# Designs tried in a protein design run: peptides against a protein of PDB entry 6RGO. Part 46

Target 1, 392 residues: chain A of PDB entry 6RGO
Amino acid sequence: MALKLLGFNQDATCFSVISSNKGVTIYNCDPFGKCFELEKSTSNDEELDFLVEMLFSTSLIAVVDKTIGASKRKKLKIVNTKRKATICELTFPHEIMDVIMNRKIICVVLKSDQIFVYDISCMKLLRTIDVRGEKLKSTSKFRNSEAVGDIGVRVSLSTDNNSILCYSSYSKSDKENAPLNDIVVFDALKCIQINVLPAVHQSNIVCIACSPDGMLMATASEKGTIIRVFKTIDTENDEPILVNEFRRGSRPSRISEMKFNHDNTLLACVGESDTIHIFALPVTTTEADANEDDTLQQSSHSLSSSINGLQYISKGLANRFGKIIVSKIPTQSQQRHVAYIKIPENAKYRIGFPKDTTNTIHICGEDGNYLVYSIPRNEVGPCTLVKSNTFD

## One batch from the design tools (peptide)

Design b1_p17_1_s3 (made by RFdiffusion4, then SolubleMPNN; from b1_p17_1, 6 letters changed)
Fold by OpenDDE base, seed 4:
Order: structure tokens, then C-alpha cells, then sequence
Structure b1_p17_1_s3 (fold): chain B 392 residues (1-392), chain A 17 residues (1-17)
């Protein structure tokens, strides 16, 4: 049976799949099992296509049926899975490309490069972000969205209540073919632009991850060889703070998904390669206010010390047009993965980090495998398989 | 109402914090 992965929810307690025979199925991770099924409306051998976004472990899902006809692809349904009932239906002017949510907001990304931001509590539209509208003010030509490549606006949302939205935007180049290589950081609740990171890659950004707390963002381009991690809100001298630059590989390979763990100590990436890469982030010691008491000197020499997080202050080379080009970290100082998982070639995998176990990663494949791996703390190496389940 | 059903589901999501 052909499986298509939709991905994990925010805390990796559930994942969603499309089964060619059954429709949409949501699996619970622990205990492993089916928690919801959305049956096919049609007996036709048509390739099923859906978007499903789940709100944590709740019975609230957002569903877009993309299987048949341009009209269905424009409809968002908010569904109560316990009741198998549609609570709300929204219709958009263009095809829905992505849906993301947290406890406060839903963001809907359209093929028109528009982002609709809703208050989830009342389904009120808070903002329409027109990513093309900023470009059209500079360049009259609509890139017809029929540009053959899977290049569109990418989004990521913090899973916390601060609701930090990171999205890819078009660079202010007078060139008709401006890449989607700027990042905008947006407070989705206040509807305020917080930051703009210009030209974070040379080519279009194809993957973004926001940290759960919204303080960090990871980006990857079409080349997928370098992953950059930035602070989202903090700036230094009005310049974006590059926290890390990771090397996934030397060969181009698309990254389909990236995720931070819940404590911002790890970044995982997956894509078209046979390898999930896990990178260590420097622990930003939040200055915990040193309240007085207990001197327990447990000298856990965590290997955190040798990751000299060279905060490469991106000395932006101000190009002749005042654009700060994020300084490339020297190739020698590009950190490699600290851990990896080998996956079958050509199998699409999705990743999730559970909240309670910061050194555990959940993965699921279109091969019907749900796998739980332990991430090594003190050594560079393969992850250890802890649990496996199969689904159909 | 539809809004009351949404609010109830969001209250379930807040209890998971």
C-alpha cells in the first residue's frame, strides 16, 4: 500500500499518515496505536493528498483535502476527531500549501505566497501577510506560481504561546527572479514584524524550523549542504545573530524537515538523503538568577565545553546595496552532526522530538516504520534504536 | 456553539502543559 507521511504533531505524541486504502490515519506514539481514521469519501483509485495539522495530543485537527479538484484544495476544515465532526470550514482564494498551529493561532499558507494568521480560539483573521506584495512593490511581474519547482513560502511556528512565526520572503533585489532567501520573524499574536534576516542563503530557502520557545530558527536552502541557526528576536548592532552553521554534507540534497528538541540543545534534519543528521547546539546558559543555596558541585563535565559556540557575529559584508550578507562561517569551523540515523534510500521520513525526553527522537517512514531512537550524549555516533512499531 | 467547542478543545490543550 502506498503510504504518504504528513508528520508528527508539536510534541511528537502523534503522527499522521495517508494510507491509499483507508484515507487519513493518526497514530498515537505511546501506547502505539491508531487514535483516529478519516475514511475516504470516494472509492476511486485517485492518489490521496491531504494536509493534516494536529493540536498536540488533543482531538483538534486542521484538515485540507487536496485529492480532487481545485475547490477542495482551498478548504480548511477544523475537525473534532472524538466526534468525527467538522467544527469550522474556511475557504481561501488560492490552494492551501501548508497549515501550522499552536494553542493560540493557526497559520494557513497559500499558493499565492499569502499567509493567513488566525486566532484559533474564535477563528478570527488577525493578519494576511502578502509575501508577494512586498516583492510586487519592487517588481511588477508575478512569478506565476507554476514555476516548475516546489519553491514557495516556507513557514515555521513556535509551539509555545508566544507564537513566533518565521517565514521565507523575497529578497529586495531588482531582479525579476529574486530568491526566497530572506527570513521574516513575526509575532503572530501582536501581528508585528520583529526581525528580518536578509539573504540567509544564496538560493531559495526550502526548510525552516523555529525552536519551541521561538528564540532560535534553523534554515536550509535548496542546496541543503549548510544549515544555519539564528537568533529570532535578538540582534547585535541591528545585524542578525548567527548562532551555528552546520554542514549536513558536501553533496546537494534536499532537506524536507528540521526540528529542534524542547530544550534547544539538538537540531535534527531529514530529507532525500539516507541519513537523519542530529546537531548539538551550544547550551545558551540562561543566566539563571543565582539564588543562594545548595552548593552541589556535581562536576558533570558535559562535553558541552568543547563546542566553542563561535557566535560568529555575522560581520555582514554590506554589499553595495546596503544588504548585510551573513558572513559564512569558515568551512573548517562548520560543525558536523553529533549523531545520525541511517534510513532506507528513497523512503521519506518525518521527525519529532518528544517533550519529556530531550535525548530521544521519534521518526516515521513511508515504509511503514515508526522508530524511537536514543541520541548519544557523550560521543559522536549512530543513534540507538529503542523501540520499533509498524503501521499500514 | 462552534466557538464553545473550539474553546473546550483549547482548554484540553492547555491542560497538557
Amino acid sequence: as target 1 above (392 residues)
Amino acid sequence: SKIEELQKLLEEAEKEL
Scores: peptide ipSAE 0.527, ipTM 0.944, DockQ to the pose 0.695
Fold by OpenDDE base, seed 5:
Structure b1_p17_1_s3 (fold): chain B 392 residues (1-392), chain A 17 residues (1-17)
Amino acid sequence: as target 1 above (392 residues)
Amino acid sequence: SKIEELQKLLEEAEKEL
């Protein structure tokens, strides 16, 4: 049967899939098994398409039925899985492209490049973000949606209660074809723009990941060769702080998903390539705990390669419009993966990091495999398979 | 109410912290 992966929840305790014959199924990761099934509402042999966003291991899900008719594609349902009942239904003016949530906020992304931000506790609209802005309302011919099906506003939300929202925005170029290559950092609770990272890539941003605490953000463009990691809030001399630049590969390949682990020490990426890449982030030693004198010379040569503080002088190249373009780190200074997983060619996979085991990664494939891998700490190499399960 | 049901599910999510 054709499986379509929807993804893991925030803490990788569950994942969701579409089965052509069954509808939406949610699996628990440990113990492995089906925990919820949403039956197909229609007897038609139409290809099932859904958005499903989970709230951790809870019985709260957000569902969009994209299978049949333009009216359903505009409806968000908040469902209690234990009761199999719709708590709330919202209807939007345009098709829903994405839904993301945490314990405080739901963000709904529309095909109109609008983000609707809701307080989850009462489903009150806090903000409508128009990513095109007022000036583009007059001249934006709806990009003929047939050929450009995959270029839209991308979002990521911190899984914590700080609710830091990162989204892709149009560069203020007077060009009719401005790329979605700016990032906006937004406090979704206070409804305040915190930061703007101009021109973080040369082409459209197609993948964004926010760290669980909202302090870091990873970005990838349509090329998917370079991943950039930025601080979300902090700036140096009013310029964005580029923490890392990772090289996924030399060949262009789309990145479909990126995730940080729960302690911000690892970043994983997956996409159209045969390889999941895992990158190490520098541990920001907060200088605060320097006071305990205990001289235990445990010579754990952590291969903290002393990447000496070469200030990543993001020499922001001011473009012709006075916008800073984040300079590329020299190719010699681009970090590689520390670990990897080989996956079948052309298999779509999703990734998740469990909260309690920062050196473990969960993956699932449209091939019906759910796999748990251990990430090596002290060596560059393949991850070790720890657990395997199958689903249909 | 439907809002009270939503709030109870959110209280379950806060216990997973």
Scores: peptide ipSAE 0.506, ipTM 0.941, DockQ to the pose 0.691
Fold by OpenDDE base, seed 3:
Structure b1_p17_1_s3 (fold): chain B 392 residues (1-392), chain A 17 residues (1-17)
Amino acid sequence: as target 1 above (392 residues)
Amino acid sequence: SKIEELQKLLEEAEKEL
């Protein structure tokens, strides 16, 4: 059967798939099994396409039917899976490209480069963000629908109640083809812009991850060779907003998904390559716990020397050239993965980090594999397979 | 109501914290 992966929920307790014969199926990770099925409404052999966002382990899902020929691509349904009933239906002026949610907020991304922010508790519209801004309203030229259909506004939302929304925005360059290489950090509850990170890559941003607490964000461009990690909020101490640069590889390859683990110690990425990469983030030791475990200091010292290299370059260039967020950081400061998983090159995979086990990663493939891996802490190497299940 | 059903599902999500 042709499977299409929709991804994990926020805590990686469930994942969603499209089966060509069945429609949408949601699987529970532990105990492994089907927990929900949404039957296809069409008898036709049409290629099924859906957006499904699940709210943690709850019976609340957001669903968009994007199937070819369906006039439903503009409709968001909020569904109770236990009742198999539609609670709410919203219709948008344009096709829905993405839906993301937490306990407080739903964000709906449209093909028009608009983000609709809703209070989930009452489905009240809090804000419409127009990423193109007012100047582009006059040029009603939608990007030609033939231009590589995958360059649009990307979003990520913190899984916590702070509801930090990170989204890609157009650079203010007077070029007609301005890249989506700026990041805006937005408080989705207060509807306030917190920060703007200009030109975080040279090309369009195609993947964004927000940390669970909203304090960090990761970005990747169309090249997918470098991942950058930023603080979302400017700290008073003139600390560099750019905290890490990771090298995924030397060859261009699209990154489809990135995730932080629950404690912000790991960042995983997956995409078109045969490898899931896991990077270690430097633990910002709050000054309090610095006293006890000398043995972890040797690995942290190599990481801290890399951060100090970033700090020296950021302070030296910020004073001379203003807010150059991305100085020419020496290629020597780019860290590699600490762990990896080999996957089939032709199979799309999705990733999730469980809340309770910071050293495990859940992965699922369009090959019908659900896999749990243990992440090595003390060595650079492959992850160890702990559990395997299959699904159809 | 439909809103009360939505609120009840959100209360289930808050208990998993």
Scores: peptide ipSAE 0.517, ipTM 0.941, DockQ to the pose 0.680
Fold by OpenDDE base, seed 2:
Structure b1_p17_1_s3 (fold): chain B 392 residues (1-392), chain A 17 residues (1-17)
Amino acid sequence: as target 1 above (392 residues)
Amino acid sequence: SKIEELQKLLEEAEKEL
């Protein structure tokens, strides 16, 4: 049967799939099993396409039927899965490209490069973000989206209640073909822009991940060779703080998904390659714990990996035009993965980090495998398979 | 109401914190 993966929920307790014969199915991870099904509304042999976003382990889902020929691609349904009932329906002026949510906010991304931000508690519109801005409205040439892979606005939302929204934006270039290589950090609750990270890659950003707490953001371009991690809110001398630069590979390969674990110690990435990569992040010691004198000598074997070579060349070459060029970390200072998982060639996988186990990763494949891996702490190497299940 | 149903589901999500 043809499976299409929709992904994990925020805490990786559930994942969603499209089965060609059944429609949308939600699986529980532990105990493993089917917890919800949305039946196919059409008897047609049309390729099913859906967006499904689940609110943690709850019976609240957001659903968009994206099936070709469906008049429903502009409709968001909020569904109670326990009751099999639609709570509310919203209709948008353009096709829905993405939906993300947490306990406070729903963000809806449209094909028009607009982000609609809603208060989830009442489904009230808080903000419409127009990523194209006023200048590009005149060139209403919808790029015929046929040929070059759908370069659109990318978004990520913190899973906490602070509701930090990171989105890709067009670079301030007078070129008609400005890349989506800027990042905006936005407080979705207050509807305030917090930060702007200019030109974080040379090409369009195709993947963004926000940390659960919203303090970190990972970015990848169309090349997918380099991943950059930034602070979202904090700045140094009014400049963006680059925390890490990771090398996924030397060959171009699209990254489809990235996720932080719940304690911001790991970043995983998956995409068109045969390998899921896991990177270690530096533990930001918050200075707050320095004052309590309590003598517990727990020998934290700090993995003193010799971070001797990260000379913070904080010399932002302010080019004469006030563009902050994110200084490329020297290729020798680019960190590799600390762990990896080999996946079947041509199988699409999705990733999730469970809340309770910071060294465990959940993965699921269009091959019908749900897999749980243990991540090595003290060595660079393969992850160990702990549990496997199959789905249809 | 539909809003009261939505609020109850959000209260369920807040208990998972």
Scores: peptide ipSAE 0.523, ipTM 0.943, DockQ to the pose 0.685

Design b1_p17_1_s4 (made by RFdiffusion4, then SolubleMPNN; from b1_p17_1, 9 letters changed)
Fold by OpenDDE base, seed 2:
Structure b1_p17_1_s4 (fold): chain B 392 residues (1-392), chain A 17 residues (1-17)
Amino acid sequence: as target 1 above (392 residues)
Amino acid sequence: SAIEKLREELEEAEKLL
């Protein structure tokens, strides 16, 4: 049977799949089992295509049927899975490309490079973000959808209530083919732009991950060789703060998904390669006020990885137009993975980090495997398989 | 209304977490 992965929910307690015979199925991770099914509405042998975004472990899902007819591809349904009932339906002017949510916000990405931001509690439109802006509308020949892998706007939303939205934007270049290589950080609740990170890659951004708290973002280009991690809100001398630059590989390979763990200590990436890579982030010691005396000698073996003080001399080469290009970190200072998982060749995988276990990763494959791995903390090496389940 | 049902579902969903 052909399976298509829709991915994990925000806390990796559930994942969604399309089964050619059944339609959309949602699985619970622990205890492992089917928790919801959306039956196939048509007996036709048409390839099923859906967007499904689940609100954590709740009965609330957002669904877009992309299988049949241009009208359904423009419809967002909010469904209660326990009642098997549509709560509301929204219709958009263009095809829905992505849907993301948290407890406060739904963001809907359209093929028009528009982001519609809704208050989930009342489905009120808070903002329409036009990523192309007014000036670029005239020369946008619909990029013929066929040949160049559909480079659209990418989004990621913090899973917390602060609702930090990160999205890819077009560089301010007078070139008709401006790359989607800027990042905008947006407060989705207040509808305010917080930050702009210009030219974070040389080519189009194809993957973005926001941290659960919205304080970090990871970005990858269509090359997928380098992952950059930035602060979202904080700036240094009005300049974007690059926290890390990771090397996934030397060969180009598309990254399809990235995720932070719950405590922002790990970043995982998956894509077209046979390997899930896991990177360690520096623990930002929040200066918790070290006032109170309590002597608990927990031997924090600080992995004093010698952060040789790479003074990131962000000598931004101010190109003639005042855009600071994030200087490429020297290849010798690019960090590698600390852990990895080997996956079957040609199987698409999705990743999720559970909230309660910062050293555990959930993965699921179009091969019908749901796998739980333990991540090594004190050594560089393979993850250990802890649990395995199959689905159809 | 559909909006009242959505609020009730969200309030129920927030209590389950």
Scores: peptide ipSAE 0.192, ipTM 0.841, DockQ to the pose 0.862
Fold by OpenDDE base, seed 3:
Structure b1_p17_1_s4 (fold): chain B 392 residues (1-392), chain A 17 residues (1-17)
Amino acid sequence: as target 1 above (392 residues)
Amino acid sequence: SAIEKLREELEEAEKLL
């Protein structure tokens, strides 16, 4: 059957798929099995398209029916899966492009480059973020070019209660075609902008991941060759906001998803390539535990020496935001993956990190495979397959 | 209300974790 992957929930305990014959199905990862099904409402041979965001292991899902011809593309439904009931329905002025949530916040991204931020507990609108800003209201011919259909505002939300929202924004370049290459860091609860990271890539940002705690953010451009990891908050200690640069590959390839593990030690990426890449993040040893285990330091020192190529561009080159974040980092300082998974070249995969096992990754494919891999700790190499299941 | 049902589901969800 034709499957379309919707992805894992925040803790990778469940994943959602669209089956052409059934509609939306949610699978539990352990024990593996169907936990919910949303039946196809229409007998038409129309290609089903949905957004589904699940709130952890709960009975709560957010659903958008994006099927062609449906006036429902502007409607968000909150559904209880256990009761098989719609709790509430919201209608938006524009098509919904993305929905992300945690225990506190729902963010709804519209085709208008607006982000609607809601308090989940009462569905109260906290903020409307207009990413285009006021200047573009006069000259915004809607991007009528259907052909550029894939470049929109990207978002990621921390899975914790701090509710750190990272989103792509247009650079303040006087060019009519300003790239979506800035990042805004936003406290979604307080509705305060925390930080702005200007020009984090040369081209449009197409993928963003926030860490579970909201302290780190990963970005990839449409080139997908370099992944950058940033601190979301400026630290007083003049530490570089850019923590890591990872090289996925030399050839351009779209990255569709990135995820941090729950302890911020790993970053995984998946996309159009035959390979899921897993990168190690430097453990920020808080100075307190540095005293005892001198023996493990030798392996971490080899990774830290590659970061020394980040020349502190002195505070003096004030771009319009006072910070040049991306220096010409020498290509030699770019770390490669520490682990990988080979996947079929034509199969879309999604990734998730379970909370309880920091060295395990869950993956699922449009080929109908659900796979659990162990990540090697002490060597650069392939992940080991631990469990496999199939779904239809 | 629909909002009360949403709160009950969130509170039940927070207890199962």
Scores: peptide ipSAE 0.194, ipTM 0.839, DockQ to the pose 0.833
Fold by OpenDDE base, seed 1:
Structure b1_p17_1_s4 (fold): chain B 392 residues (1-392), chain A 17 residues (1-17)
Amino acid sequence: as target 1 above (392 residues)
Amino acid sequence: SAIEKLREELEEAEKLL
């Protein structure tokens, strides 16, 4: 049967899949098993397409049926999985492209490059963000969206209650074809823009991950060769703080998903390549805990020594070509993965980090494999397979 | 109200699976 992966929930306790014969199925990760099924509404052999966003391990899901015609693609259902009942239905002016949530906020991304921000507790609209409308104030020409291929607004939301929303925006260039290479950081609760990171890549941003606490953001462009990690809120002299620049590879390959682990020590990425890459983040010692006791000498040879965090203050070398504000970290200073997982060629995988085991990663494939890997701590190398299950 | 019913159903749905 053809499987399509929807992804893991926020804490990787569940994952969602589309099975051509069954419809949407949600699996629990531990103990492994089917916990919910949404039957297909049609007897037709149409390829099933859905968006499903699950609220952690709760009975709350947001569902968009994209299978049948343009009308259903505009409907968001909030469903109680235990009752198998629709709580509410929202209809949007345009096709829903993405849905993300946490315990406070639902964000709905439309094909119109609009982001609708809702208070989950009452489904009240808090804000409509019009990413195109902001561009149109700078560029008078409505180009038909047909010529801009699979590139739309990308979003990520913090899984905490702070509800930090990161989204891709169009650069302020007077060019009709301005790339989606800016990032806006938005407080979804207060409905205020916190920060703008201009031109974080040279091409469109295709993947964004926010950290669980909303303090970090990872970005990847269409090239998928470099991943950049920024602070979301903090700025230095009103400039964005680049924390890390990771090299996934030298060959271009699309990144489909990135995730931080729950303690912000790891960043994983997956996409069209045969390899999931896992990168180590520097532990930001918050200076606050520096006061407690001197005593435990244990010689953890932390490989921390050679990462002198040269805060390369991007002296804005206004080169004659448009302000690339992000100083290119020299290729020699670009960190590689600390761990990897080999996956089948052409198999789409999704990734999730469980909360309780920061050195474990959950992955699932359109090949019907759910796999749990242990991430090596002390060496650069392959992850170790700990558990495997199959689904259909 | 419809909003109160929605809140009650959401609070009930926030229970673990």
Scores: peptide ipSAE 0.143, ipTM 0.819, DockQ to the pose 0.466
Fold by OpenDDE base, seed 5:
Structure b1_p17_1_s4 (fold): chain B 392 residues (1-392), chain A 17 residues (1-17)
Amino acid sequence: as target 1 above (392 residues)
Amino acid sequence: SAIEKLREELEEAEKLL
């Protein structure tokens, strides 16, 4: 059977798949098993396509039927999985490209490069963000959306209640074909723009991940060779703070997904390559106020790999338009993975970090494998397989 | 209403977390 992966939920307790025969299936990770199935509404041998966004382990899901020929590609359904009932249906002027949510907010991305931000508690529209709107005042040229089928606005939302939304935006260049290489950081609850990170890559951004707390953001371009991690809110001298630059590989390869773990100590990436890469983030020692005395010398041999990362404040190269392009960190300052997982060539995989086990990663493949790996703490090397299950 | 049902189900969902 052809499986298509939809992904993990926010805490990696569930994942969703499309089965060509059954429709949408949701699996629970522990105990492993099928917990929900959305049957095909159509008897046609059409290739099924769906968007499904889960709200953690709750009975609430957002569903879009994207099947070719379906008049439903503009409809968002909110479904209770326990009751098997549609609670709410929203219709949009354009095709839905993405849906992301947390406990407070739903964001709907349209093919028009619009982001609709809703309060989930009442499905009230809080904001319509027009990512083209800053440009459309000058050039009515609809990008012929036919020729560049896979370049659209990318979004990521913090899984916490702060609801920090990161989205890709068009660089202000007088060129008709400006890339989607700016990032906007937006408070989705207050509907306020917090920050703008100009020209974070030279090409279009194709993958974004927000940290669970919304304090960090990872970005990758079409090249997928370099991942950049930024602070979302903080700035230094009105410039974006680049925390890390990770090297995934030497060969171009598309990154399909990135995830932070729950404590912002790890960043994982997956895509078209045979390898899932896991990177270590510097632990920002928040100076917890050193309250007093208890002298227990637990010799945490922190492997202080004294990468004296000279904070090369990458002097942004001002482009000809006065926008700062984040310069590449020198190749010597590019960090490598601390851990990896080998996956089958040409198999699409998705990744998730469970909340309670910061050194565990969940992965699932279109090959029908659900795998749990342990991440090594004190060595650079392969992850260890802990649990394996199959699904169809 | 459909919105009241959504609120009740979100409140039920928040109690299960």
Scores: peptide ipSAE 0.188, ipTM 0.842, DockQ to the pose 0.861

